# Peptides against a protein of PDB entry 5JNO: the designs that were tried, part 112

Target 1, 112 residues: chain A of PDB entry 5JNO
Amino acid sequence: MVAKFQPPPEYQLTAAELKQIVDQSLSGGDLACRLLVQLFPELFSDVDFSRGCSACGFAAKRKLESLHLQLIRNYVEVYYPSVKDTAVWQAECLPQLNDFFSRFWAQREMED

## One batch from the design tools (peptide; made by RFdiffusion4, then SolubleMPNN)

Design b1_p28_5_s4 (from b1_p28_5, 16 letters changed)
Fold by OpenDDE base, seed 2:
Structure b1_p28_5_s4 (fold): chain B 112 residues (1-112), chain A 28 residues (1-28)
Amino acid sequence: as target 1 above (112 residues)
Amino acid sequence: SERERELERARERALEVLEQMEAERLAA
């Protein structure tokens, strides 16, 4: 039996909040990217907020971790049930997430 | 707080990149 994914309170979105993000999204893949920004803004920051904080735990800088992706996928499934199929998730959402994340940091590197 | 302001700036920068990509996708 697989336990239902339970996001931490910090990443719990209300129906209204999720709907607002959906209304701004062009597709399931685009929704995934918008959720990435809204839920994990620290992944787009140069500041290491975990420094000096033992309670923060370990987080890879500039990396999309499985837990991030799992949480995003659960929200995307609410409006795009087809992403429950792993093949659809890998074809429609993961490439857009990776492209967006990579492009962001590639541009930032050129500005440094 | 400074942390909250930095996170908001990060969101804004990220959204700018995303919106550019969205525009490119719509234009294609």
Scores: peptide ipSAE 0.683, ipTM 0.942, DockQ to the pose 0.898
Fold by OpenDDE base, seed 4:
Structure b1_p28_5_s4 (fold): chain B 112 residues (1-112), chain A 28 residues (1-28)
Amino acid sequence: as target 1 above (112 residues)
Amino acid sequence: SERERELERARERALEVLEQMEAERLAA
Protein backbone atom coordinates (compact mmCIF):
# COMPACT_ATOMS: atom_id res chain seq x y z
CA MET B 1 0.00 0.00 0.00
CA VAL B 2 1.23 3.45 -0.97
CA ALA B 3 0.30 6.49 1.08
CA LYS B 4 -2.07 8.92 -0.59
CA PHE B 5 -0.46 11.93 -2.20
CA GLN B 6 -0.78 15.01 -0.03
CA PRO B 7 -0.51 18.23 -2.00
CA PRO B 8 1.34 21.24 -0.63
CA PRO B 9 -0.94 23.83 0.98
CA GLU B 10 -0.71 26.15 -2.04
CA TYR B 11 -2.23 23.41 -4.21
CA GLN B 12 -4.93 22.28 -1.80
CA LEU B 13 -8.48 22.74 -3.07
CA THR B 14 -11.55 22.70 -0.87
CA ALA B 15 -14.46 20.47 -1.79
CA ALA B 16 -16.43 23.55 -2.81
CA GLU B 17 -13.65 24.86 -5.05
CA LEU B 18 -13.24 21.50 -6.74
CA LYS B 19 -16.99 21.14 -7.24
CA GLN B 20 -17.14 24.55 -8.89
CA ILE B 21 -14.46 23.52 -11.37
CA VAL B 22 -16.22 20.21 -12.01
CA ASP B 23 -19.50 22.00 -12.69
CA GLN B 24 -17.75 24.00 -15.42
CA SER B 25 -16.13 20.93 -16.99
CA LEU B 26 -17.40 18.94 -19.97
CA SER B 27 -15.45 15.75 -19.25
CA GLY B 28 -12.65 14.25 -17.22
CA GLY B 29 -10.11 15.53 -19.72
CA ASP B 30 -11.66 18.97 -19.68
CA LEU B 31 -11.62 18.92 -15.89
CA ALA B 32 -7.92 18.11 -16.00
CA CYS B 33 -7.28 21.15 -18.19
CA ARG B 34 -9.28 23.45 -15.92
CA LEU B 35 -7.39 22.13 -12.91
CA LEU B 36 -4.12 22.85 -14.71
CA VAL B 37 -5.14 26.49 -15.13
CA GLN B 38 -6.39 26.91 -11.58
CA LEU B 39 -3.53 25.18 -9.80
CA PHE B 40 -0.57 26.26 -11.92
CA PRO B 41 -1.21 29.68 -13.46
CA GLU B 42 2.56 30.28 -13.47
CA LEU B 43 2.86 27.77 -16.31
CA PHE B 44 0.89 30.18 -18.49
CA SER B 45 2.84 33.31 -17.57
CA ASP B 46 5.87 34.95 -19.15
CA VAL B 47 7.04 35.87 -15.65
CA ASP B 48 9.03 33.50 -13.49
CA PHE B 49 7.40 32.79 -10.14
CA SER B 50 8.31 30.83 -7.05
CA ARG B 51 5.79 29.57 -4.54
CA GLY B 52 8.43 28.85 -1.93
CA CYS B 53 7.73 25.13 -1.76
CA SER B 54 10.96 23.15 -1.62
CA ALA B 55 9.07 19.88 -1.90
CA CYS B 56 7.62 20.86 -5.28
CA GLY B 57 10.99 21.22 -6.94
CA PHE B 58 11.84 23.25 -10.00
CA ALA B 59 9.48 23.13 -12.97
CA ALA B 60 10.27 24.23 -16.50
CA LYS B 61 8.16 27.21 -17.52
CA ARG B 62 6.71 25.65 -20.64
CA LYS B 63 6.71 22.00 -19.67
CA LEU B 64 4.21 19.83 -17.83
CA GLU B 65 6.06 17.98 -15.10
CA SER B 66 5.18 14.63 -13.58
CA LEU B 67 4.36 16.23 -10.25
CA HIS B 68 1.84 18.58 -11.90
CA LEU B 69 0.18 15.69 -13.68
CA GLN B 70 0.05 13.51 -10.58
CA LEU B 71 -1.62 16.22 -8.54
CA ILE B 72 -4.18 16.92 -11.26
CA ARG B 73 -4.91 13.22 -11.64
CA ASN B 74 -5.60 12.89 -7.92
CA TYR B 75 -8.28 15.57 -8.11
CA VAL B 76 -9.79 14.20 -11.32
CA GLU B 77 -10.12 10.78 -9.67
CA VAL B 78 -12.56 12.24 -7.13
CA TYR B 79 -15.22 12.67 -9.81
CA TYR B 80 -13.89 10.31 -12.48
CA PRO B 81 -12.67 7.20 -10.66
CA SER B 82 -11.91 5.45 -13.93
CA VAL B 83 -8.74 7.52 -14.35
CA LYS B 84 -7.21 5.43 -11.58
CA ASP B 85 -6.59 3.09 -14.48
CA THR B 86 -3.41 4.36 -16.13
CA ALA B 87 -4.66 3.38 -19.57
CA VAL B 88 -7.76 5.54 -19.09
CA TRP B 89 -5.69 8.45 -17.79
CA GLN B 90 -3.39 8.22 -20.81
CA ALA B 91 -6.26 7.95 -23.29
CA GLU B 92 -8.74 10.46 -21.86
CA CYS B 93 -6.79 13.11 -19.95
CA LEU B 94 -3.14 13.30 -20.99
CA PRO B 95 -3.85 13.99 -24.68
CA GLN B 96 -6.19 16.85 -23.81
CA LEU B 97 -3.72 18.32 -21.34
CA ASN B 98 -0.88 18.17 -23.84
CA ASP B 99 -2.98 19.54 -26.69
CA PHE B 100 -4.22 22.42 -24.56
CA PHE B 101 -0.81 23.31 -23.17
CA SER B 102 0.87 23.09 -26.58
CA ARG B 103 -1.82 25.15 -28.28
CA PHE B 104 -1.55 27.84 -25.64
CA TRP B 105 2.17 28.34 -26.09
CA ALA B 106 1.99 28.00 -29.87
CA GLN B 107 -0.51 30.85 -29.87
CA ARG B 108 1.64 32.92 -27.53
CA GLU B 109 4.68 32.38 -29.73
CA MET B 110 2.74 33.59 -32.74
CA GLU B 111 1.64 36.74 -30.93
CA ASP B 112 5.19 37.65 -29.92
CA SER A 1 -0.38 42.43 -5.59
CA GLU A 2 1.29 42.75 -8.96
CA ARG A 3 2.21 39.07 -8.83
CA GLU A 4 -1.40 38.08 -8.21
CA ARG A 5 -2.60 40.30 -11.06
CA GLU A 6 -0.10 38.75 -13.45
CA LEU A 7 -1.19 35.25 -12.48
CA GLU A 8 -4.83 36.21 -12.95
CA ARG A 9 -4.08 37.57 -16.42
CA ALA A 10 -2.34 34.29 -17.22
CA ARG A 11 -5.40 32.35 -16.06
CA GLU A 12 -7.67 34.48 -18.22
CA ARG A 13 -5.56 33.96 -21.33
CA ALA A 14 -5.37 30.23 -20.68
CA LEU A 15 -9.13 29.95 -20.16
CA GLU A 16 -9.79 31.74 -23.43
CA VAL A 17 -7.76 29.12 -25.28
CA LEU A 18 -9.41 26.30 -23.37
CA GLU A 19 -12.91 27.60 -24.06
CA GLN A 20 -12.13 27.83 -27.76
CA MET A 21 -10.99 24.22 -27.73
CA GLU A 22 -14.11 23.21 -25.81
CA ALA A 23 -16.27 24.88 -28.43
CA GLU A 24 -14.42 23.03 -31.18
CA ARG A 25 -14.95 19.70 -29.43
CA LEU A 26 -18.66 20.36 -29.03
CA ALA A 27 -18.97 21.29 -32.69
CA ALA A 28 -17.13 18.18 -33.91
Scores: peptide ipSAE 0.682, ipTM 0.942, DockQ to the pose 0.892
Fold by OpenDDE base, seed 3:
Structure b1_p28_5_s4 (fold): chain B 112 residues (1-112), chain A 28 residues (1-28)
Amino acid sequence: as target 1 above (112 residues)
Amino acid sequence: SERERELERARERALEVLEQMEAERLAA
């Protein structure tokens, strides 16, 4: 028996909260991007919250980590079960996540 | 708090970029 993934409290979404995000999403890949913003806003911030906060722990900004992707995928699977297939996840969600994240920081760098 | 305000600003900026990309995909 394999235990179901349980996210940390700070990344726990209720069914209602998840539904609201889904209702705004155009696809599984789009849902993944919206979840990225809602769950990990610190990845889009210029402020380094890890510095000066021992409880936060170190986190490299401007980089998507395995734990971020794993958590997002678990939520996406609720409404888009096809992403349980790794090939589908890599074709539909990962490219959109990468493109969105890269475009965001590329624009910010050009504005500086 | 200041931290909460900064995170909310980050969300808003990120969503603006995402919504632009969504519009581009719909127009393609």
Scores: peptide ipSAE 0.683, ipTM 0.942, DockQ to the pose 0.890
Fold by OpenDDE base, seed 5:
Parts: C-alpha cells; sequence; structure tokens
Structure b1_p28_5_s4 (fold): chain B 112 residues (1-112), chain A 28 residues (1-28)
C-alpha cells in the first residue's frame, strides 16, 4: 500500500479555491486542464527560472510528469469520483490534458 | 515580482488556448 499523496505547500488548494476552478470548468477533463494551468504555470513559460532566480533554482520544463498528473487527478476526484477508475482517467482526462499541452506548445513554436 | 509576472503571463496565454479548445468542444 502506498501512502496518501500530499502535495507540496505551493500546490495545495483550499476548498474555496478548488470550487472556483470547478465553477469555470465544463467537465472533468476540462477541470483537469484548468488545474494544470493554475497549479503549474511554469510549464507554460519560456523562462528558465533556475537561471533567473537564485533562490528557487527551478528549471521550467515542457513536459507533463507523473507528479503533475497525480496531483491534478487527486483534485479532479473531489468532484468527479469516477476518475478514481484508471480507465476513466485515461479516457476522459489524459487525452484532454495531452491535447491541450501539445497544442499550446505547437502554437508557441510557430510564433517563435 | 518579475517571476510572478512571468508566470501570470504564462497563465494568460495558456488560458487563451484552453478557451479556444473549450469553444471547439461546445461546437462539436
Amino acid sequence: as target 1 above (112 residues)
Amino acid sequence: SERERELERARERALEVLEQMEAERLAA
């Protein structure tokens, strides 16, 4: 058995904050995408924060990692319990997350 | 801070793309 996932403090949402994002969302998959933007804006930035910030040393990556996805899924489950089923998560949320993230960077690459 | 401003700009750009995709889903 794996211990319950606990997000780092910077990625912890209150019930009110999560509710606000849910109210803007059209579906579980859409909620997942909005959570991606709200929790991990660094994934959408061109800035290398490891170079620009001596304090945090965080390097922005254009890659969705397992930790990002797990955190998003945990929040989505609050309002869409069906995503506890991996098959539902993979059918309803992951495709939308991947499509959104890929489309974003595809557009940015064309603009550069 | 400068870092926070950059992150906010990133959020805005990302939301523009997301909202376009949301509109496409609603139209389908």
Scores: peptide ipSAE 0.683, ipTM 0.942, DockQ to the pose 0.886

Design b1_p28_6_s1 (from b1_p28_6, 15 letters changed)
Fold by OpenDDE base, seed 3:
Structure b1_p28_6_s1 (fold): chain B 112 residues (1-112), chain A 28 residues (1-28)
Amino acid sequence: as target 1 above (112 residues)
Amino acid sequence: SMEEERERHEEELLEEAAAAGERYEAEH
């Protein structure tokens, strides 16, 4: 028996919601980036959560953590089963996620 | 071209990300 992944309620997508995101996606990597934006908008905000909270950590806010990546991967696998292969995930999705996230903040730095 | 479509798509997604962050800031 293999247990199905069950995300926390705040990160749960219905089949219809996921399909809408997929319909806008050009690839598995693109889908991953769209999921990043939809599931974790806080990663794209300028809110400093570490200010006043020693446990939060400022540097952590602008990092893609393993939990973020795992959750995204689980949704991507629904329509792109090939990403169950770690090599495919690392070749098709991770680089696009990292590049997209880095490009976003690089752009923000230039605007300041 | 496929590359142009991808670039336009990425730029649109970057704008969407910025908007998402702003909405988050407004709500929290």
Scores: peptide ipSAE 0.663, ipTM 0.934, DockQ to the pose 0.927
Fold by OpenDDE base, seed 5:
Structure b1_p28_6_s1 (fold): chain B 112 residues (1-112), chain A 28 residues (1-28)
Amino acid sequence: as target 1 above (112 residues)
Amino acid sequence: SMEEERERHEEELLEEAAAAGERYEAEH
């Protein structure tokens, strides 16, 4: 049995919102990175998430967690069904996400 | 080239990410 993933309300995109992001994307990997920025701006800040969101209580981390990745993958699958295959997801999207996220923080650290 | 376009998109997205983080900081 495979449970259907349901994102929290704050991460629920309408079809129109998702399409807008897709229209700006060059590939599945690029779409994944755009979704990362759109859905999780807290991952690109130094602010503790628990300070800004009393409902959550979790600290913001400079780390991509399984929940982030699963949510992104679910949206990418809408327009790139091939990423349902784990091998494709790991080859086409995960490296792009990790490289993008690492590059961001590497650049930010150099600015300090 | 396709590679050049990809690189430009990545650079723009990095800038967008920085802006997104700053907006988040301002709101929290």
Scores: peptide ipSAE 0.660, ipTM 0.933, DockQ to the pose 0.941
Fold by OpenDDE base, seed 1:
Structure b1_p28_6_s1 (fold): chain B 112 residues (1-112), chain A 28 residues (1-28)
Amino acid sequence: as target 1 above (112 residues)
Amino acid sequence: SMEEERERHEEELLEEAAAAGERYEAEH
């Protein structure tokens, strides 16, 4: 039996915080993107992530890693239990996350 | 339309993401 995923304390959301994000979300995929922004603002900065948080275990810059995705999925599942199905997660949430993240940096590259 | 709302919503979120990154930069 695999142990339950425990998010780092800096990525803990209260029920009220999560509900507010959910209330602003149009869908599970949209919720995933909102969680990405709220939980991981460092991914949208030019600062080296490893320098900002050496203990988080992330090595990649400007990249969505498995831990990011797992955390987001855990929260999305609270209100969209269907994403427990990997096929649903991969069809509804992952494409939106990747597209959103890619679009963000693509726009930044054009502006600079 | 729903599609137009989604697009506007995404654009707003992109702006929020940019602001979030800038705040992070200011704090680190």
Scores: peptide ipSAE 0.659, ipTM 0.933, DockQ to the pose 0.955
Fold by OpenDDE base, seed 2:
Structure b1_p28_6_s1 (fold): chain B 112 residues (1-112), chain A 28 residues (1-28)
Amino acid sequence: as target 1 above (112 residues)
Amino acid sequence: SMEEERERHEEELLEEAAAAGERYEAEH
């Protein structure tokens, strides 16, 4: 028995909130990027997550994790059912997410 | 052109991402 993926309450979007994001989106890939910004603003911050960990001292990596991607995909599927196909997800959405995220931090590094 | 419009759209989203990160920093 496989449990259906359920987001934590803090990542639950209402139908109205999702609709608003969709109305601003040009494609499934673009929608994915907008969801990334709305759901996980911490991924775009310069907060040092290791500052409170004297034991490990490891800084949080700037990466998109499986749970981030899965949650985004679940919302994208509502309006773009074709992304239920993994091949479509990997061709249309995943590259857009990776490119957007890498472009963001590349620009930030240039500004430093 | 369509390409220019797409690029402007991407730049705006990058700015929104930066703003989102800054808001997060202000709250934590």
Scores: peptide ipSAE 0.661, ipTM 0.933, DockQ to the pose 0.943

Design b1_p28_6_s2 (from b1_p28_6, 14 letters changed)
Fold by OpenDDE base, seed 2:
Structure b1_p28_6_s2 (fold): chain B 112 residues (1-112), chain A 28 residues (1-28)
Amino acid sequence: as target 1 above (112 residues)
Amino acid sequence: MEEEEREEHMEELLEEARAAGERWEREH
């Protein structure tokens, strides 16, 4: 059978925690952005990850990786089953995530 | 939802992200 993606324990949200985030969300794309902030706050920090790992370049810190996206998508699917369709995910959620994340760092770069 | 409302919402999300990153830095 197809292997089910299992989140690490530190990224396992309870039903109550997920519902709270959903209640604050306006759409699937908005939910995806809120999940990004809640699950991966380190991606929004000024800490240089490249200093500690040669395999973890600084560029990796400011890019959303497949594991981030896969985990977020799994949670979004709970309340927005349509994102199980890859075309829907790529049209509705993925652009919102990229725009949000890019805007964040563009704003920070202007302040520095 | 009007464009102005969408931008205001995005600004709120960006502020939440900033706060989340800063909290993470204080805790690690």
Scores: peptide ipSAE 0.665, ipTM 0.933, DockQ to the pose 0.796
Fold by OpenDDE base, seed 5:
Structure b1_p28_6_s2 (fold): chain B 112 residues (1-112), chain A 28 residues (1-28)
Amino acid sequence: as target 1 above (112 residues)
Amino acid sequence: MEEEEREEHMEELLEEARAAGERWEREH
């Protein structure tokens, strides 16, 4: 049997915390982007993930990994159950996440 | 949500992301 996906403690949101983010979100795609920022602020820094994190020790990479996307999707599904359909997730959320993340680093690169 | 509204909101999200990253850097 496949165990239910469970986030690590550092990425576990309470119902109140999630509701707060949802209340600030305009859509499922927007919610996904806000969750990305709130859950993984390290993805928006140039600092190695190993700094301050003895557990992972991995270098910062400017890419969204499957774990990040799956975790975000799990939370989005709470308020937007339609994203359980992969086609909906790929149409409504993934493009916005990728665009958001790409734009962020494009801007940072222009400032160098 | 219309495209113009989405673009303005995207800029706000980008600013929030920058702040989040910088805060993370200061705390680690």
Scores: peptide ipSAE 0.665, ipTM 0.934, DockQ to the pose 0.756
Fold by OpenDDE base, seed 3:
Structure b1_p28_6_s2 (fold): chain B 112 residues (1-112), chain A 28 residues (1-28)
Amino acid sequence: as target 1 above (112 residues)
Amino acid sequence: MEEEEREEHMEELLEEARAAGERWEREH
């Protein structure tokens, strides 16, 4: 029996909070990017992540981890159930997330 | 969406991400 994935309390969104994010989103991939920003703002900071996230612990800086992606996918599935299919998730959401995250840090590197 | 619209939207998301990171830094 496989255990159901459950987000930590600090990453638990209410229906109203999720609805607000969805209303601002243009697609499943866009929703995924918005969720990344809302749930894990520390990934966009220059500060050591060990001070902010109890669930991440010794997380790699400037890298999206499987746990982050899995949590985002769970929320995206609420409004885009097709991403339950791994092929759809990998085609529609993962490329958008990776592109968004890589562009962010590429810009920051040029500013330093 | 058209590619031009997607690029404009991406720039907006990047600005939101920057602001979010900066807010997090102030709080931690």
Scores: peptide ipSAE 0.664, ipTM 0.934, DockQ to the pose 0.777
Fold by OpenDDE base, seed 1:
Structure b1_p28_6_s2 (fold): chain B 112 residues (1-112), chain A 28 residues (1-28)
Amino acid sequence: as target 1 above (112 residues)
Amino acid sequence: MEEEEREEHMEELLEEARAAGERWEREH
């Protein structure tokens, strides 16, 4: 049995906080993107954050790590239980997350 | 959800992400 993932305190959302994000979301995939922004704003900065989060460890600033995705999925599942199915997660949420994240950095590169 | 609404919302999300990153930079 795999232990249930427990987020670090800085990534622990209250029910009220999560509901606020959900209320702004149009879908499970959209919710995933909003959670990405709210939980990991450092991933959208040009600053090296290698020292910022012990849970994240050293990672490329322009890459979504498995731990980030798992944490996001855990919250999405609260309101969209269908993403407990890996096939649904991979078809509905992951493509949106990757598209969102890639669009962000592609846009930033064009501004340089 | 309509594709047009999805795209408009995505643009808003991109702006929020930009703002979030910039705030993070100012605070760290």
Scores: peptide ipSAE 0.666, ipTM 0.934, DockQ to the pose 0.782

Design b1_p28_6_s3 (from b1_p28_6, 13 letters changed)
Fold by OpenDDE base, seed 3:
Structure b1_p28_6_s3 (fold): chain B 112 residues (1-112), chain A 28 residues (1-28)
Amino acid sequence: as target 1 above (112 residues)
Amino acid sequence: SSAQQRAEYEEQLLEEARAAGEEYEEEH
């Protein structure tokens, strides 16, 4: 028996909030991408965290970290229990997350 | 077509991500 994951308060979604995101999603992969935007808007910003946030001491990096992915996966599992299987998560959600994130920054780079 | 609808859906999501990032920049 494994204890349920409890996200930090700043990343806590109510059942209603999560349902709203789910209702906008076409698949588990889409849900994952929408959760990425909703939970971690900082990953889509040009803010220099090392300079802009002395309190957190975290340097901003255009990277999806394990903690981001794990938190997203935990929420996705609520409506798509199949992603508890790592193979399903890696086939259905991770590629879409990575592609979405890469496309976002590729588009931004072309605008420079 | 289904392909066009999917492309528009993905483009909209990218726009939402851009807006989210810009909002974050304004607040931080």
Scores: peptide ipSAE 0.652, ipTM 0.932, DockQ to the pose 0.891
Fold by OpenDDE base, seed 4:
Structure b1_p28_6_s3 (fold): chain B 112 residues (1-112), chain A 28 residues (1-28)
Amino acid sequence: as target 1 above (112 residues)
Amino acid sequence: SSAQQRAEYEEQLLEEARAAGEEYEEEH
């Protein structure tokens, strides 16, 4: 038995909020990218989380972690049930997410 | 063309991501 995933409160979307994002999306892959932006704006910022904290000594790497991907996948499944199939998720959504995220930071680095 | 429209769509999404990051920076 697999327990139903419940996101932390800070990553909880209402049905209306999710629908709005879906309405702006052209595919499951597009929806995944839009969810990435809406749920995790910190991944697109230059904020150093180790700032002012001597105990932390480490800032999060600019990378997509398993928790980010799992949360996004759970929301995408609501409107695109086919991504419950891992093969579909890996073929349709993961490449879009990785390409989008890498393009973002590549573009930012080129501006400097 | 459809390819041009897709490219514009992706650029707009990148701009949204930039704006989201900048907003986060202003608040933190």
Scores: peptide ipSAE 0.651, ipTM 0.931, DockQ to the pose 0.910
Fold by OpenDDE base, seed 1:
Structure b1_p28_6_s3 (fold): chain B 112 residues (1-112), chain A 28 residues (1-28)
Amino acid sequence: as target 1 above (112 residues)
Amino acid sequence: SSAQQRAEYEEQLLEEARAAGEEYEEEH
């Protein structure tokens, strides 16, 4: 049997913290985006974050990686169990995450 | 309108992301 995914301590959320994020979210996709911001602020910075976090491994700048997505999905499914279905995750959450992340950096590029 | 409300919601979330990144930069 496959071992359960365990997030690094730096990315642990209490039930209260997660509930607060959920209360601010309008959908599973919105929740995913909010989790992205709360868990991985480094992805929205110009700093090379590959240094200092062994759990992150080799991280490409300005790119969502499998570890990020898996962790977010684990939290999302607590309140939106339908995302356990890969098709639902790919239809409802992944596009929202990618669009949000790309829009963020597109805005930053236009400000230069 | 609902479309306007959605746009405002997105803008707020983008601003939160910006702030989060800036705070991260200050600490690293």
Scores: peptide ipSAE 0.650, ipTM 0.932, DockQ to the pose 0.895
Fold by OpenDDE base, seed 5:
Structure b1_p28_6_s3 (fold): chain B 112 residues (1-112), chain A 28 residues (1-28)
Amino acid sequence: as target 1 above (112 residues)
Amino acid sequence: SSAQQRAEYEEQLLEEARAAGEEYEEEH
C-alpha cells in the first residue's frame, strides 16, 4: 500500500496559504523554491539548525534533506500533479531547488 | 525582455530568502 505523507505540524499550510504561494509562482519549479523559503527559513540563516526544526534534528543547515524535499514535493503535487512522476520531479523541480539554494549561499559567501 | 524578467524574478526570490533568514535569526 501507498501511505499518505503527513507533514509535521510546524510545516502545515492551509489551503489559503498554499494558494497565495501558488498565485505568486510561475511554474512548479518556482513554486518549489517559494515553498522552500516559506517552510524552512532556518535554511537561509546562520542560526543552529537544531534550534528551529524539531523534525530535522542536527541536519546540516546548508543541505536540502529528504524530509525538506518530500514536504515540498507533496505541496507542489497539489497544483502540479505531474511531479508525482519522479522523472518530472527530477527534471523540473529538483534542479531549480538546488540551483536556487546554491545561488543563495554562493552570494552570501561572496559578502564575507 | 523575457530574460530580464526572469532575472528580476529570481533576484526578488533571493531577497525574500535573505529576509526570511534574517527574520529567523532575530527570533532564534
Scores: peptide ipSAE 0.650, ipTM 0.931, DockQ to the pose 0.914

Design b1_p28_6_s4 (from b1_p28_6, 14 letters changed)
Fold by OpenDDE base, seed 3:
Structure b1_p28_6_s4 (fold): chain B 112 residues (1-112), chain A 28 residues (1-28)
Amino acid sequence: as target 1 above (112 residues)
Amino acid sequence: SAAAAREAHMEQLLREAAAAGERYEREH
């Protein structure tokens, strides 16, 4: 048996919260992007802040870390079990996450 | 147009992300 991934308390969503995000999502990739915004608003800020969580570590500025991606994937899997397949995750969700995140900061750089 | 709809949706997500970041900045 494989142990279930358990998010840190600060990144735990209730079933109702997750359902609300899912209801707003058009696809697994879209859900992933919405989860990114909901779970990690600090990644869209110029403010550097450490949550002091040894399990989470410090989030690098303007970078998606493995923990961010794993946590998002875990939630996406609840409603889109196909992303348990790494090939599906890499084809359907990761490109959208990276595109979304890159576009965000590209726009910010143009405004500077 | 499906493409136009997808792009409009992306723009919406980008606005939501900006708002989320701004809220974070105000709170931290």
Scores: peptide ipSAE 0.663, ipTM 0.935, DockQ to the pose 0.903
Fold by OpenDDE base, seed 1:
Structure b1_p28_6_s4 (fold): chain B 112 residues (1-112), chain A 28 residues (1-28)
Amino acid sequence: as target 1 above (112 residues)
Amino acid sequence: SAAAAREAHMEQLLREAAAAGERYEREH
C-alpha cells in the first residue's frame, strides 16, 4: 500500500481559498499554474535562501521538484478528478506548468 | 483570435507571478 501524501502545514489551503483560485481558472492546466504561484511564490523570486544560514548547507534551486508537482496535483484532483490518471496529468497539466515556469525565467533573464 | 486570447492570458499569469515573487522578496 502506498502512503497518502500530506502537505506541510504552510502549504495547506482552505476550501474557500481553493475555490477562489478555481473561480479564476480556465482549465485544469491553468489551475495548476495558479496554484504554483500561490503555494510557492519563492520560486519566482531572486532570494538567496542560503544567505541567512551558513551552517545548514541548503542551496536553492530554480526548478520544479517532485514535491511541488505532487502537492499541486493533489489540489487539482479535487476539481479535476481525471488527473488521477497519470496520462491525463502528463497531457493536460504538466506541460503547462513546465512551459509557464520556463517562460517566466527566460523572460527575466532577458530583462536583467 | 483564440490564440491571441490564450497568449494574453499567459502574459497576465506571468505578471502575477512576478508580483508574487516581488512580494516574497519584500517579506523575507
Scores: peptide ipSAE 0.665, ipTM 0.935, DockQ to the pose 0.891
Fold by OpenDDE base, seed 2:
Structure b1_p28_6_s4 (fold): chain B 112 residues (1-112), chain A 28 residues (1-28)
Amino acid sequence: as target 1 above (112 residues)
Amino acid sequence: SAAAAREAHMEQLLREAAAAGERYEREH
């Protein structure tokens, strides 16, 4: 049996916390975007993640990774079971997440 | 209109995201 996906402790939401987010959400896609903000505020910050390494020149990319998406999907499924279907997830949630995230940084680039 | 309502909602989410990022910057 494949082990149940368990989020790291820092990304574990209580039932009350999740319900609060759901109560503000209008759809599965909207819930996904709200979860993105609540779980991963670092993705919306200007923190230089490479500041500690001057030698390697590595700069962390601002992108949505598979782990981010998996965690969000797991929570969305609690209230929108239809997203267990990958086709539904890709049609209803992923486009909204990508558009939201892209629009955020596009606006920030214009302001800088 | 429905379009205006959807855009207003998106703008709210964007503001919330900006605030979340700023809080993260202050705490780290």
Scores: peptide ipSAE 0.667, ipTM 0.935, DockQ to the pose 0.872
Fold by OpenDDE base, seed 5:
Structure b1_p28_6_s4 (fold): chain B 112 residues (1-112), chain A 28 residues (1-28)
Amino acid sequence: as target 1 above (112 residues)
Amino acid sequence: SAAAAREAHMEQLLREAAAAGERYEREH
């Protein structure tokens, strides 16, 4: 039996916070993108310090990791239970997340 | 068109992401 995924405390959303994001979302994929921004703003900054340690100087990579995606999926499932199906997650949410994230940095790189 | 609307929405998300990143930069 697979244990329930528990997000680290810094990535915990209250029901009210999640609902607010959902209310702003148009779809499961859109919700996923909004969650990405809300939970991991560091991925959209030039400051690559680890969220858990701003003093150690550790630089995070500008990439979506499995932990990021799993956490987002867990929250999306609350309101879009269909994404429990991996095929649905891969068809409706992952492409939007990757496209969104890719576009962001592609655009930022052109500005420099 | 639906495609145009989607692109406009994407641009909005991109702006929100930029703002989030900037906030993070100020706080860290």
Scores: peptide ipSAE 0.664, ipTM 0.935, DockQ to the pose 0.861

